# Peptides against a protein of PDB entry 5A53, part 144

Target 1, 230 residues: chain A of PDB entry 5A53
Amino acid sequence: LVENVKQALFIPGQSCNKNLHDIMVDLSALKKPDMKRFNRKNDIHPFEDMSPLEFFSEKNDCSLMVLMTSSKKRKNNMTFIRTFGYKIYDMIELMVADNFKLLSDFKKLTFTVGLKPMFTFQGAAFDTHPVYKQIKSLFLDFFRGESTDLQDVAGLQHVISMTIQGDFQDGEPLPNVLFRVYKLKSYKSDQGGKRLPRIELVEIGPRLDFKIGRIHTPSPDMVTEAHKKP

## One batch from the design tools (peptide; made by RFdiffusion4, then SolubleMPNN)

Design b2_p18_5_s4 (from b2_p18_5, 10 letters changed)
Fold by OpenDDE base, seed 5:
Structure b2_p18_5_s4 (fold): chain B 230 residues (1-230), chain A 18 residues (1-18)
Amino acid sequence: as target 1 above (230 residues)
Amino acid sequence: MRVLSADAPTLELDTSLV
C-alpha cells in the first residue's frame, strides 16, 4: 500500500506574531516539499468552530494543518490538526516555550530536502498515556514523508527526538515535550584497525519545548474508519 | 481515503547510545 504523502498547511491566525512566524518558517522547512503556507492571517478559533479548518483542508488538499496563534493565556500556540476525509480527526495545542531556538541559531549544515526522518521518543507515556500517544502519532504522521520500501539507511540524515520533560503522576500537569532535530554525521574512525562506524548527532534546530494545551480526540467511529487499511 | 497509519515502522534510535 503506497500511501500518498500527507500535505501540511501552515495557517497564521489573527494573533500570529513574528516569533510564531519564524517558528512556522523553520518547522515548515522540515516538511518541504510537502508544505503550504498562507501569507494572510485568518481569524480561526478551532475549538469554537472547526468548519473553517475543514474548508481549508479540502480546498488545499491538506490533511495536516498547523494554526499559529498567540495570546496571554496561550502564548506561541501551534494547534496541530489532522483531517480524515477533510473532516477534523484530532487537534492538539502545543505552545512553544520562550526558550526556543531557530535554525539560524545553529550551525548551518547542508541537508537534503525531502528525506524521511528517524524518530526517537523518550518517555514511557508515549506508549501508555492517551495524550502522549496522540502526540507520538501526530508527529510520526506529520513527518513520515514518502513510504519507500527501501529504507536506504544512507538516506537517513535526520533524527527528530521527542522527550517528555520529567516524570509525572496521575492528576499532575502534563510535562512539556522537548522537540529536537539532529543531523546524523557518520565518521570513519581509523582507530585500531576495526573501522567502527562512529555516528554523531548534531543538533540543527529548531529547538522547541511544547507545553500541551487543549485536545480534541476523534470519535471511535472515526478512529475505525481512519485505520481501515484498504 | 487517506489512512492514518500510526504503525509505520519508525527506526527508533536509542538516544542513550549517542
Scores: peptide ipSAE 0.019, ipTM 0.574, DockQ to the pose 0.549; fails the geometry check
Fold by OpenDDE base, seed 2:
Structure b2_p18_5_s4 (fold): chain B 230 residues (1-230), chain A 18 residues (1-18)
Amino acid sequence: as target 1 above (230 residues)
Amino acid sequence: MRVLSADAPTLELDTSLV
């Protein structure tokens, strides 16, 4: 069963500012063509009332949403929302640290739109800790794109790297997740008469350090339903 | 229909080389 590519809806909240707008534009560019953006601000508070998001999910046929808000407590906040059957499945707040870099801060490299990114995850907690498992699941789901045959390595141009910033113990604040995007650059290297392809990773942006905020987890029933094979 | 892409192929890149 080839699943339809999940569509993402980017929503500027009422408190969305220029920086968040620019971040939204750059991050959503990685989700092209499978994305929509609202041009108008919407007064949505997902952790207080989820109903507006369910309505937007259904109306726009988007099972992925990103709400852009900013406050003193939650600066540069990207709330990632997933829906199942247009009902809220999960939510996570990821606040972008002030050290962010936009695509304009990097060397402009040509890329083909719609190619599926490769992912790399650094940190054991991505496989063990429930919050980081959710983040891993979210980003894999968010950028899965079309089911391309892995044999089309020629179609693999981007690597999304997600790194947990340092070690942590139970009860400590969760370290940030470092989001980085690289382009694979192939060079012909003539070393010693053997043409070995040299592959380099070139950062292309955006560069985002995510501080973890509030989380909504699905009910066990919703988890079961979302994993049901038809 | 598996709504969650838990099995997306991850390329483990040795990021120590980056």
Scores: peptide ipSAE 0.024, ipTM 0.586, DockQ to the pose 0.457; fails the geometry check
Fold by OpenDDE base, seed 3:
Structure b2_p18_5_s4 (fold): chain B 230 residues (1-230), chain A 18 residues (1-18)
Amino acid sequence: as target 1 above (230 residues)
Amino acid sequence: MRVLSADAPTLELDTSLV
């Protein structure tokens, strides 16, 4: 079963500010061509009423949504939403820390639009802890792109790195997730007669540190339905 | 119906060297 590429809808909330708008533009650029952006602010409170998001999912044929809001309690908040059959599957609030960097803060490197990123995840909790497992699943699903059977290694241009910022114990606040984007740069090293290709990672942005906020998890029934092979 | 395949074959690069 080849799944069709999931489309993402970026939605400015009523409290969307300039910084969030700029972050939205840069993050959505990584999802091209499989993204839409609203130009108008929408008054949406997804943890109070999910029905407007379900309506937007269906109307725009987007199974991925990102709501951009900001408040004193939840500054620079990106709510990531997934739908199944245009119904809310899961949601997570990821608040961008003030130390963010935009694509304009890095050396302009050209990349081909539509190439599938590689991923790296640093931190054991991405495989064991329910919240970090959801984050891993979300970002893999968000940037999966086209399912090509041919891993054309020649088409691999960039890496998305996600790191859990430090260790934590049960009952402690969940550490931030460090989101980084790198371009692969191949160098012909002429050192010592063996032309070993040297690959370097060059950061291209955006640089985002995500503080974890509120989470909505799917019902067991929705999990079962979403994993049913047709 | 889109199945949420959790197992996207993602080339995890061990960037433990970063």
Scores: peptide ipSAE 0.010, ipTM 0.515, DockQ to the pose 0.499
Fold by OpenDDE base, seed 4:
Structure b2_p18_5_s4 (fold): chain B 230 residues (1-230), chain A 18 residues (1-18)
Amino acid sequence: as target 1 above (230 residues)
Amino acid sequence: MRVLSADAPTLELDTSLV
């Protein structure tokens, strides 16, 4: 089953500020060419009314959306939305901590647009805890790009790393998710006359620490429908 | 009908290398 690449729509909310705009630009650059951005602010409150997002999903043929909002309670909030059949499937608020770094904060490395990222997930909760499972699923779905059988090795230049910041117990606040983007650099290492390729990871940005906010989960019926292979 | 991308085999790069 060749799934069509999911298109992402980045939406500035009414409260979108310069920092969020810059973050939006940088994060959306990783989704090129499969992204759209609105230039106008939109007054959208997805946890109060989802209908505008469903409308935008359908109108723009985007199954991924990111709403950029900021308030005192939810500073630098990126609401990630997925749709199925242009209906809201799931939503998660990921608030960017103030220690973020933009692409401009890193040494400009030449990167080819449209290369597929590799993913790394650090923390057992990504496989066990429902919230972190949703985050893992979301980011895989968001950045995976085109499933092409042949392009796998030559197209792998970027690593998206997601780390749960520390251990937690049941009932404790959920640790932040550390989002990092690396470029693979291959160096020829001459060790003992054998040229072993040394691969180094070079951070390229953006660097985002996500605080988890509100979550909307799909109904069991929607989960079943969304996982039905045609 | 766009299916949710099945769990791609995450190339779990050995986290010891990061």
Scores: peptide ipSAE 0.024, ipTM 0.636, DockQ to the pose 0.466

Design b2_p18_6_s1 (from b2_p18_6, 7 letters changed)
Fold by OpenDDE base, seed 1:
Structure b2_p18_6_s1 (fold): chain B 230 residues (1-230), chain A 18 residues (1-18)
Amino acid sequence: as target 1 above (230 residues)
Amino acid sequence: MKSLGRLDDELASLVVPY
């Protein structure tokens, strides 16, 4: 069954800068072919008025959106939005730290478009803490791609790693989430007549450290509706 | 549109437990 792959829409906000544009290009490359980008800046403030995003979701048939904005308070901010029935389901601000690396900063490896990534999550809070559970759900949903019934494990070329940067207590600022992308390289090791396939992880970028900002959580009713098995 | 709930169950299979 060809699952309807969720389409992503990347929206430059009014305050979108060169760095955010470059990050947008590189991150959206991982979502090809299931990605659209606006070429024009749009003045959208999703935590003040969500209606423009709902309109764009419906008009573009995109249930995933990323708004690119930057301010003194929220530098290099990627607002990730999910919709359900073209209504806002959840939103999260993820601010990219200044130590980011682009695809151009890594050795150019051939990127195959449309390959499904594997995911790794490091940190217990991804399973227990509401914010990190939302981040885990979001990134899994964002990069899931086409569900082929064939677990063509042989087609798994990429690993997305997400790590919570350290431990934290209640009431402390939430640690950053470290986003890393690796390519799986299989080497034929000729060691000792048993060709054990050696798999190496090679970082391919982008490298993003996300600072967590504002969050919009779905209503319990919307959660129930979104989890109904058709 | 497939429900988020189906997505989470199917996506759990893509998580490599290290």
Scores: peptide ipSAE 0.021, ipTM 0.613, DockQ to the pose 0.113; fails the geometry check
Fold by OpenDDE base, seed 4:
Structure b2_p18_6_s1 (fold): chain B 230 residues (1-230), chain A 18 residues (1-18)
Amino acid sequence: as target 1 above (230 residues)
Amino acid sequence: MKSLGRLDDELASLVVPY
């Protein structure tokens, strides 16, 4: 079954700044061609009123949205929103730490637009903890691209790596999620007369450390309905 | 640059089944 690629809408909030704009541009480049960006700032507060986002989801036929906002309490905040049937399914605030790197901070490598990324998740909590499960699900859903039955292994050029920064116990603040993007570089190594293909990971950016903020989880009914539809 | 190793061994570890 070929699943339709989910479209993403990037929305500058009223408090969107230059850094968030640059981050938005670079992160959205990974979602091309299945991405739209608004040029105008929109006064949206998704944890107060979700209706404007549902309207934008329907109007733009986008089941993925990212709202870019910044405040003293929530600096460089990327609110990731998913919709199902143009209704809010889930939301999560991911605040970008100040140590971020843009694509311009890395060696410019040629990349093909629209390639399906590989994923790697580091940390057991991605499979056990509800918040990190949601993050894993979100990023897989956001960047998975076209679902084809044939893995064209030859087309796999990028790896999205997500790492939970350190161990944590119950009741402790949730560690940051380290977002990294790598290009696979194949090289032939002549060791002992056998040309063995070796892979090098080259970081290409952006580099983002996400602090976890507020979360909206779907209703049990919406979870059930979302799992029934292919 | 991290050398991951052989393409075959590493692709198996990096491919999260969808």
Scores: peptide ipSAE 0.013, ipTM 0.485, DockQ to the pose 0.031; fails the geometry check
Fold by OpenDDE base, seed 5:
Structure b2_p18_6_s1 (fold): chain B 230 residues (1-230), chain A 18 residues (1-18)
Amino acid sequence: as target 1 above (230 residues)
Amino acid sequence: MKSLGRLDDELASLVVPY
């Protein structure tokens, strides 16, 4: 079954600022062509009332949403929302740290729109800790792109790297997640008569350090339904 | 068509093991 590519809707909240708009533009560029953006600010508070997001999910046929808000308490906050059957499945607040870099801060490299990224996850907690498992699941789901039968390695142009910033113990504040995007560059190395393909990773942006905020977890029933293969 | 929003084990195939 070829699943339709999940569409993403980027929603500026009422408190969306220029920096967060620029971040939205750059991050959404990685989701093209499967992305919509609202031009108008919407007064949405998803942890108080989720119904507006469910409405937008249904009206726009988008199972992925990103709400862009900024306050003193939650600066540069990207709330990532997933829906199942247009109902809220999960939500997570990821606040972009002030050290962010935009695509304009990197050397412009041509890339093909719509190619499936590879992912790397650094940190054992991505497989064991419920919050980081949700983050891993979210980003894999968000950027999966088209299910091509031919995962031709030749079609892999970029890597999304996600790193947990340091070790932590139970009860400690959750470390940030470092989001990095790299383009694969293949060089023919002529080392000693053996042409070994050399692959280099070149950062292309955006560069985002995510501070983890509030989380909404799915109901057990929704988990079961969302994992059912047709 | 209602987007089912499925999570599939095929997402694991996107992970480059380090």
Scores: peptide ipSAE 0.019, ipTM 0.608, DockQ to the pose 0.318
Fold by OpenDDE base, seed 2:
Structure b2_p18_6_s1 (fold): chain B 230 residues (1-230), chain A 18 residues (1-18)
Amino acid sequence: as target 1 above (230 residues)
Amino acid sequence: MKSLGRLDDELASLVVPY
């Protein structure tokens, strides 16, 4: 059973600013063609009332949503939402640090739209800590793209790297997640009559450092239902 | 209904372990 690609909806909140708009444009470009963007601001407070998001999920047939908001307490906040059966499954606030870089800050490289990115995760907590496990699951789910039967390794042009910024102990504030995007560049090196492919990673952006905010976790029942293989 | 559970196993195949 080929699962249909998950569609993403990017929603500017009422407090969406220019920086968040630019970040939204750049991040959503990585999700093309499986992305919709609202051009109007919407007054949505997902941790107070989730009903508007469930409505948008159903009406747009999007199981992924990103709400762009900013406040003094939650500056440059990207709320990532997943739905299951158009009901809220999970939510996480990821606040973009002020040191962000846009695609325009990097060397423009041509990329094919719709190519599935590879992922790298740096930090043991991505496999052990519940919050980082949710982040890993979210980003993998978000950018999975089409299941191509052909491991067209030649078609894998992008690597998304996610790194936990430093070690932490229990009870300490959760370190930021460093989001980086690289393009694989193949060079033909002529060494001794054998063309050895050299692969270089070139950062293409955006560059985002995510501070972790509020989290909504699914009920055990929703987890069970969402993991049922049809 | 899209299963979230197939995500982790099939997505693990997209993780190139360095």
Scores: peptide ipSAE 0.011, ipTM 0.569, DockQ to the pose 0.135; fails the geometry check

Design b2_p18_6_s2 (from b2_p18_6, 9 letters changed)
Fold by OpenDDE base, seed 1:
Structure b2_p18_6_s2 (fold): chain B 230 residues (1-230), chain A 18 residues (1-18)
Amino acid sequence: as target 1 above (230 residues)
Amino acid sequence: MKSLGRLNDEEASLVVPY
């Protein structure tokens, strides 16, 4: 039994501003067509009461949600939420640093809607540290799209790069995660009569540096249930 | 089908093996 493509719901919080709206638009464009956006602000505080998000998950049939909020303590905050059976599975706050770049800041390139990105992860902690493991799982799950047996390499358009910004020790603040999006450009280089396909990576945006905030982790029982193959 | 939000090990298929 193949599960349908996970749908993402983008929710502007009460404190959502223009910058967050623009970031939301650009990030959600990468999730098209499997994305919904609310046009109205919603007063949701997921770390105080999760019930409104569970309601939205069920009502909209979305197992992925992103809440856009901003405060002095948590500026440009994107709370990523996953549900299992319309119950909260995990949550993580990822605050966008002020140095962000929008799609409009890059050279406009045509892209096909619905193509799956490939991922690259830079930093050993993505495989060992629980927080970065959650981030890795989240983004892979978020952009998985349609399960296709054929890795149509010919359909590869985008690479998402996620980098941990530097080394850290236990007890230190967790380094930011650098989110970068590249388009693969194939050039027919005529070098000496052999047309070797050259692939170039061109950054297309958005460019986001994520500061890690609060986290909610699932119970071991919920992990087991969520990973059960039908 | 309703999206249950299951997690698949197929997450690895999106990673470019270097």
Scores: peptide ipSAE 0.251, ipTM 0.754, DockQ to the pose 0.372
Fold by OpenDDE base, seed 5:
Parts: sequence; C-alpha cells; structure tokens
Structure b2_p18_6_s2 (fold): chain B 230 residues (1-230), chain A 18 residues (1-18)
Amino acid sequence: as target 1 above (230 residues)
Amino acid sequence: MKSLGRLNDEEASLVVPY
C-alpha cells in the first residue's frame, strides 16, 4: 500500500508573532503543495494537552503538524508533531534563534514546487543520540514528498543541510541544529577543453538555527505499529 | 485515503552519503 504524501498543517498558536508567521510562511513554502496553514490563532499547549492536535490531525487529514508559539522561556518555538492513526506519535520543540534569515534575505531564485529535497546531516549524533535521531527522522519524514523510484539527479533541485553546532559530551546542553537550504546550480565549466559539469550550492533560505526544547517520544507499541509495512 | 502517518526506513534514500 502506497501511503499518500504526508500533509503538513501549520498552526499559529496564541502567542504567534510576526517573525514566527514569516518563518512559517517560508518553511511551509518548501512543503508545497502538501501543506495547509491556519489563519487563526489557536490556544494549544501540546505538552499539557495533546487532544486538540489529535483532533486537528484527523479533521484536516494531516499527519505532520507545526505549532508556532513564542514566550520568554521558549522564544520562536516551532513544535513539530507527527501523528500515527491521528494519535500523537512524537513531538519536539525547535526554537528558532534570533539570527534567522528569511527567503527575502537571499537572492530570489526560481524553483519548481513539489520537488523532493535531498538531505545532508553533519554530526555523528544524528545516528547515535536519541534526540538527534528523532530530529533526523522528523525532517526526512517531513520533506519526503512522493515516493519516486527514480530520484533522477535531474530532479534534484534542493539540498537541506542539518548540522549539529559543535561537539558535546553526555550531560552537556544539546547543541543547536543549523538548518540550511541550498539550490543546486548546474553550469558547464570549460576547463582545458573538457566541459565538466559543475554543481554549486546556492543558499536560498530560510536559515534557521534550532535550539532543542521539550520532546515527546512514542511508546514502543506505537513505534512498532507505525513501522509496520502493510 | 486517510494518511496513517506511517514511518518508513526509506529515510536513508534522502540522505546524501558522505
């Protein structure tokens, strides 16, 4: 059974501000056409009560959700939520640092909507540390798009780079995750009579440094059910 | 078809191997 492309629902929380709205618009543009946005603020506190998110997941048929909230303690907070069977699977708070850049801060490049990004992950912890493994899984799942057998290199337009900002030891605060979006620019280089294809990465935005906040992890039973191939 | 939100190990296909 080929599951439909996962739809994302962007939800402005009651504390959503202009910066978060702009970030939401830019990040959600990368998820088009598989994205919905609420225009109204919703008073949702997912770590206190998850039931409103489960309701929205079912009502909107969205297995991906992003809640936009901001407080003194959790400034520019993007809570990423996944559901399985419209029940909360996992959640993670990713707070956008103040040094963010919007798409408008970069040179405008035309891009085709709906092309699947390729990911790069920098940092061993993405494969070993539970929190960074969840982040890796989340973003891969979030931007997976359509299952195409042929990722023809010709269809590769975007690279999303995720970097753990520095090394850390057990018991230390988790380093930020640096989120960067690049467009692949192909050009023919004439070097010594051999036209070699050159590929350059051009940053297109948004540029987001994510501070890790609270996490909800699924039960072992939910993990098993969510990974069952029909 | 309702999106169940299944997770697939094919996450690896999106990663540029270094």
Scores: peptide ipSAE 0.256, ipTM 0.745, DockQ to the pose 0.388
Fold by OpenDDE base, seed 3:
Structure b2_p18_6_s2 (fold): chain B 230 residues (1-230), chain A 18 residues (1-18)
Amino acid sequence: as target 1 above (230 residues)
Amino acid sequence: MKSLGRLNDEEASLVVPY
């Protein structure tokens, strides 16, 4: 059974500021056309009460949500939420560091809406550590798009790179995740009459360094139900 | 059918192997 493309809902929280709004606009552009944005601020505290998010998931038919909030403890906080059957499956707080870059900070390149990104993950912990496994799962799920059996090579436009910033040991603070977006640019090199195709990666933005915050994990029963293939 | 938000292990197909 081919499931419909997961829709994302971007929600400005009550504490959403201009920077978070700009980040929201730029990140959500990568999810077009499968994205909705609220224009009004909503007073939602998902780690205190999840019921408003479940309500929005059902009413908007969105299984992906991003809540934009900011406080002294959790500055530039993007809470990524997934639902299963319109119930909260998992949540993770990813706080954007102040060194972020917007799409306007990069050279404008032609971009086709709706093309599926390729992913690269740098750091062994993406496959072994439960938090980084959740992050990997989240971003792959978030940007999966249409499940097409044929990856048309002609449709390869951009790469999302996610890097764990350095090594860490058990009990140490979790390193940031570096989020980068690149476009594949093909050049015809004319070297001595042989046209060798050259491909370069050009950063297009946004550039985000994510500090990991609070996490909600699904119940074992919900994990089993969410992974059931019909 | 409305997406129930199922998770598929096909997440790996998006990863470019190094």
Scores: peptide ipSAE 0.210, ipTM 0.729, DockQ to the pose 0.361
Fold by OpenDDE base, seed 4:
Structure b2_p18_6_s2 (fold): chain B 230 residues (1-230), chain A 18 residues (1-18)
Amino acid sequence: as target 1 above (230 residues)
Amino acid sequence: MKSLGRLNDEEASLVVPY
């Protein structure tokens, strides 16, 4: 069963500022061509009322949404929303730290739009801790692209790296997730007459450190329905 | 075709094994 590529809708909230707009543009570029952006601000408060997001999901046929808001309490906040059957499945607030870098802060490299990223996850909690498991699932789902049986290795151009910033114990604040994007650069090295392929990872941006905020989790019934293979 | 937003457990295909 070939699943349709999930479409992402980027929504500027009422408090969206220039920095968030720039972050939105750069992050959404990685989701092209399966991305839509609203040009107008929308007054949406998803943790108070989810119904506007469900409406947008259905109207735009997008099962992925990102709401861009900023306040003193939740600066540079990207709320990632997933829907199943146009109903809210899960939500997570990821606040971008002030040390972010845009694509313009890196050396411009040729980038092909629409290629599937590879992922790396650093930190055991991505497989064991509920919140980090949700983050892992979210980003894998968000950037999955087309389901192809045959991965054309020649089409692999970039890696998304996600790292949990340090160790933590139960009851401690959850460490930030470091989001990094690298381009795979192949070099032909001539060592002793043998062309050995050398592969280097070059950071291309954006560079985002995510502070974890509020979370909405699906009901067990919705989890079961969302994972049903037809 | 309308996207239902189904979740696939085969998330491992995108993970580069270390």
Scores: peptide ipSAE 0.253, ipTM 0.765, DockQ to the pose 0.333

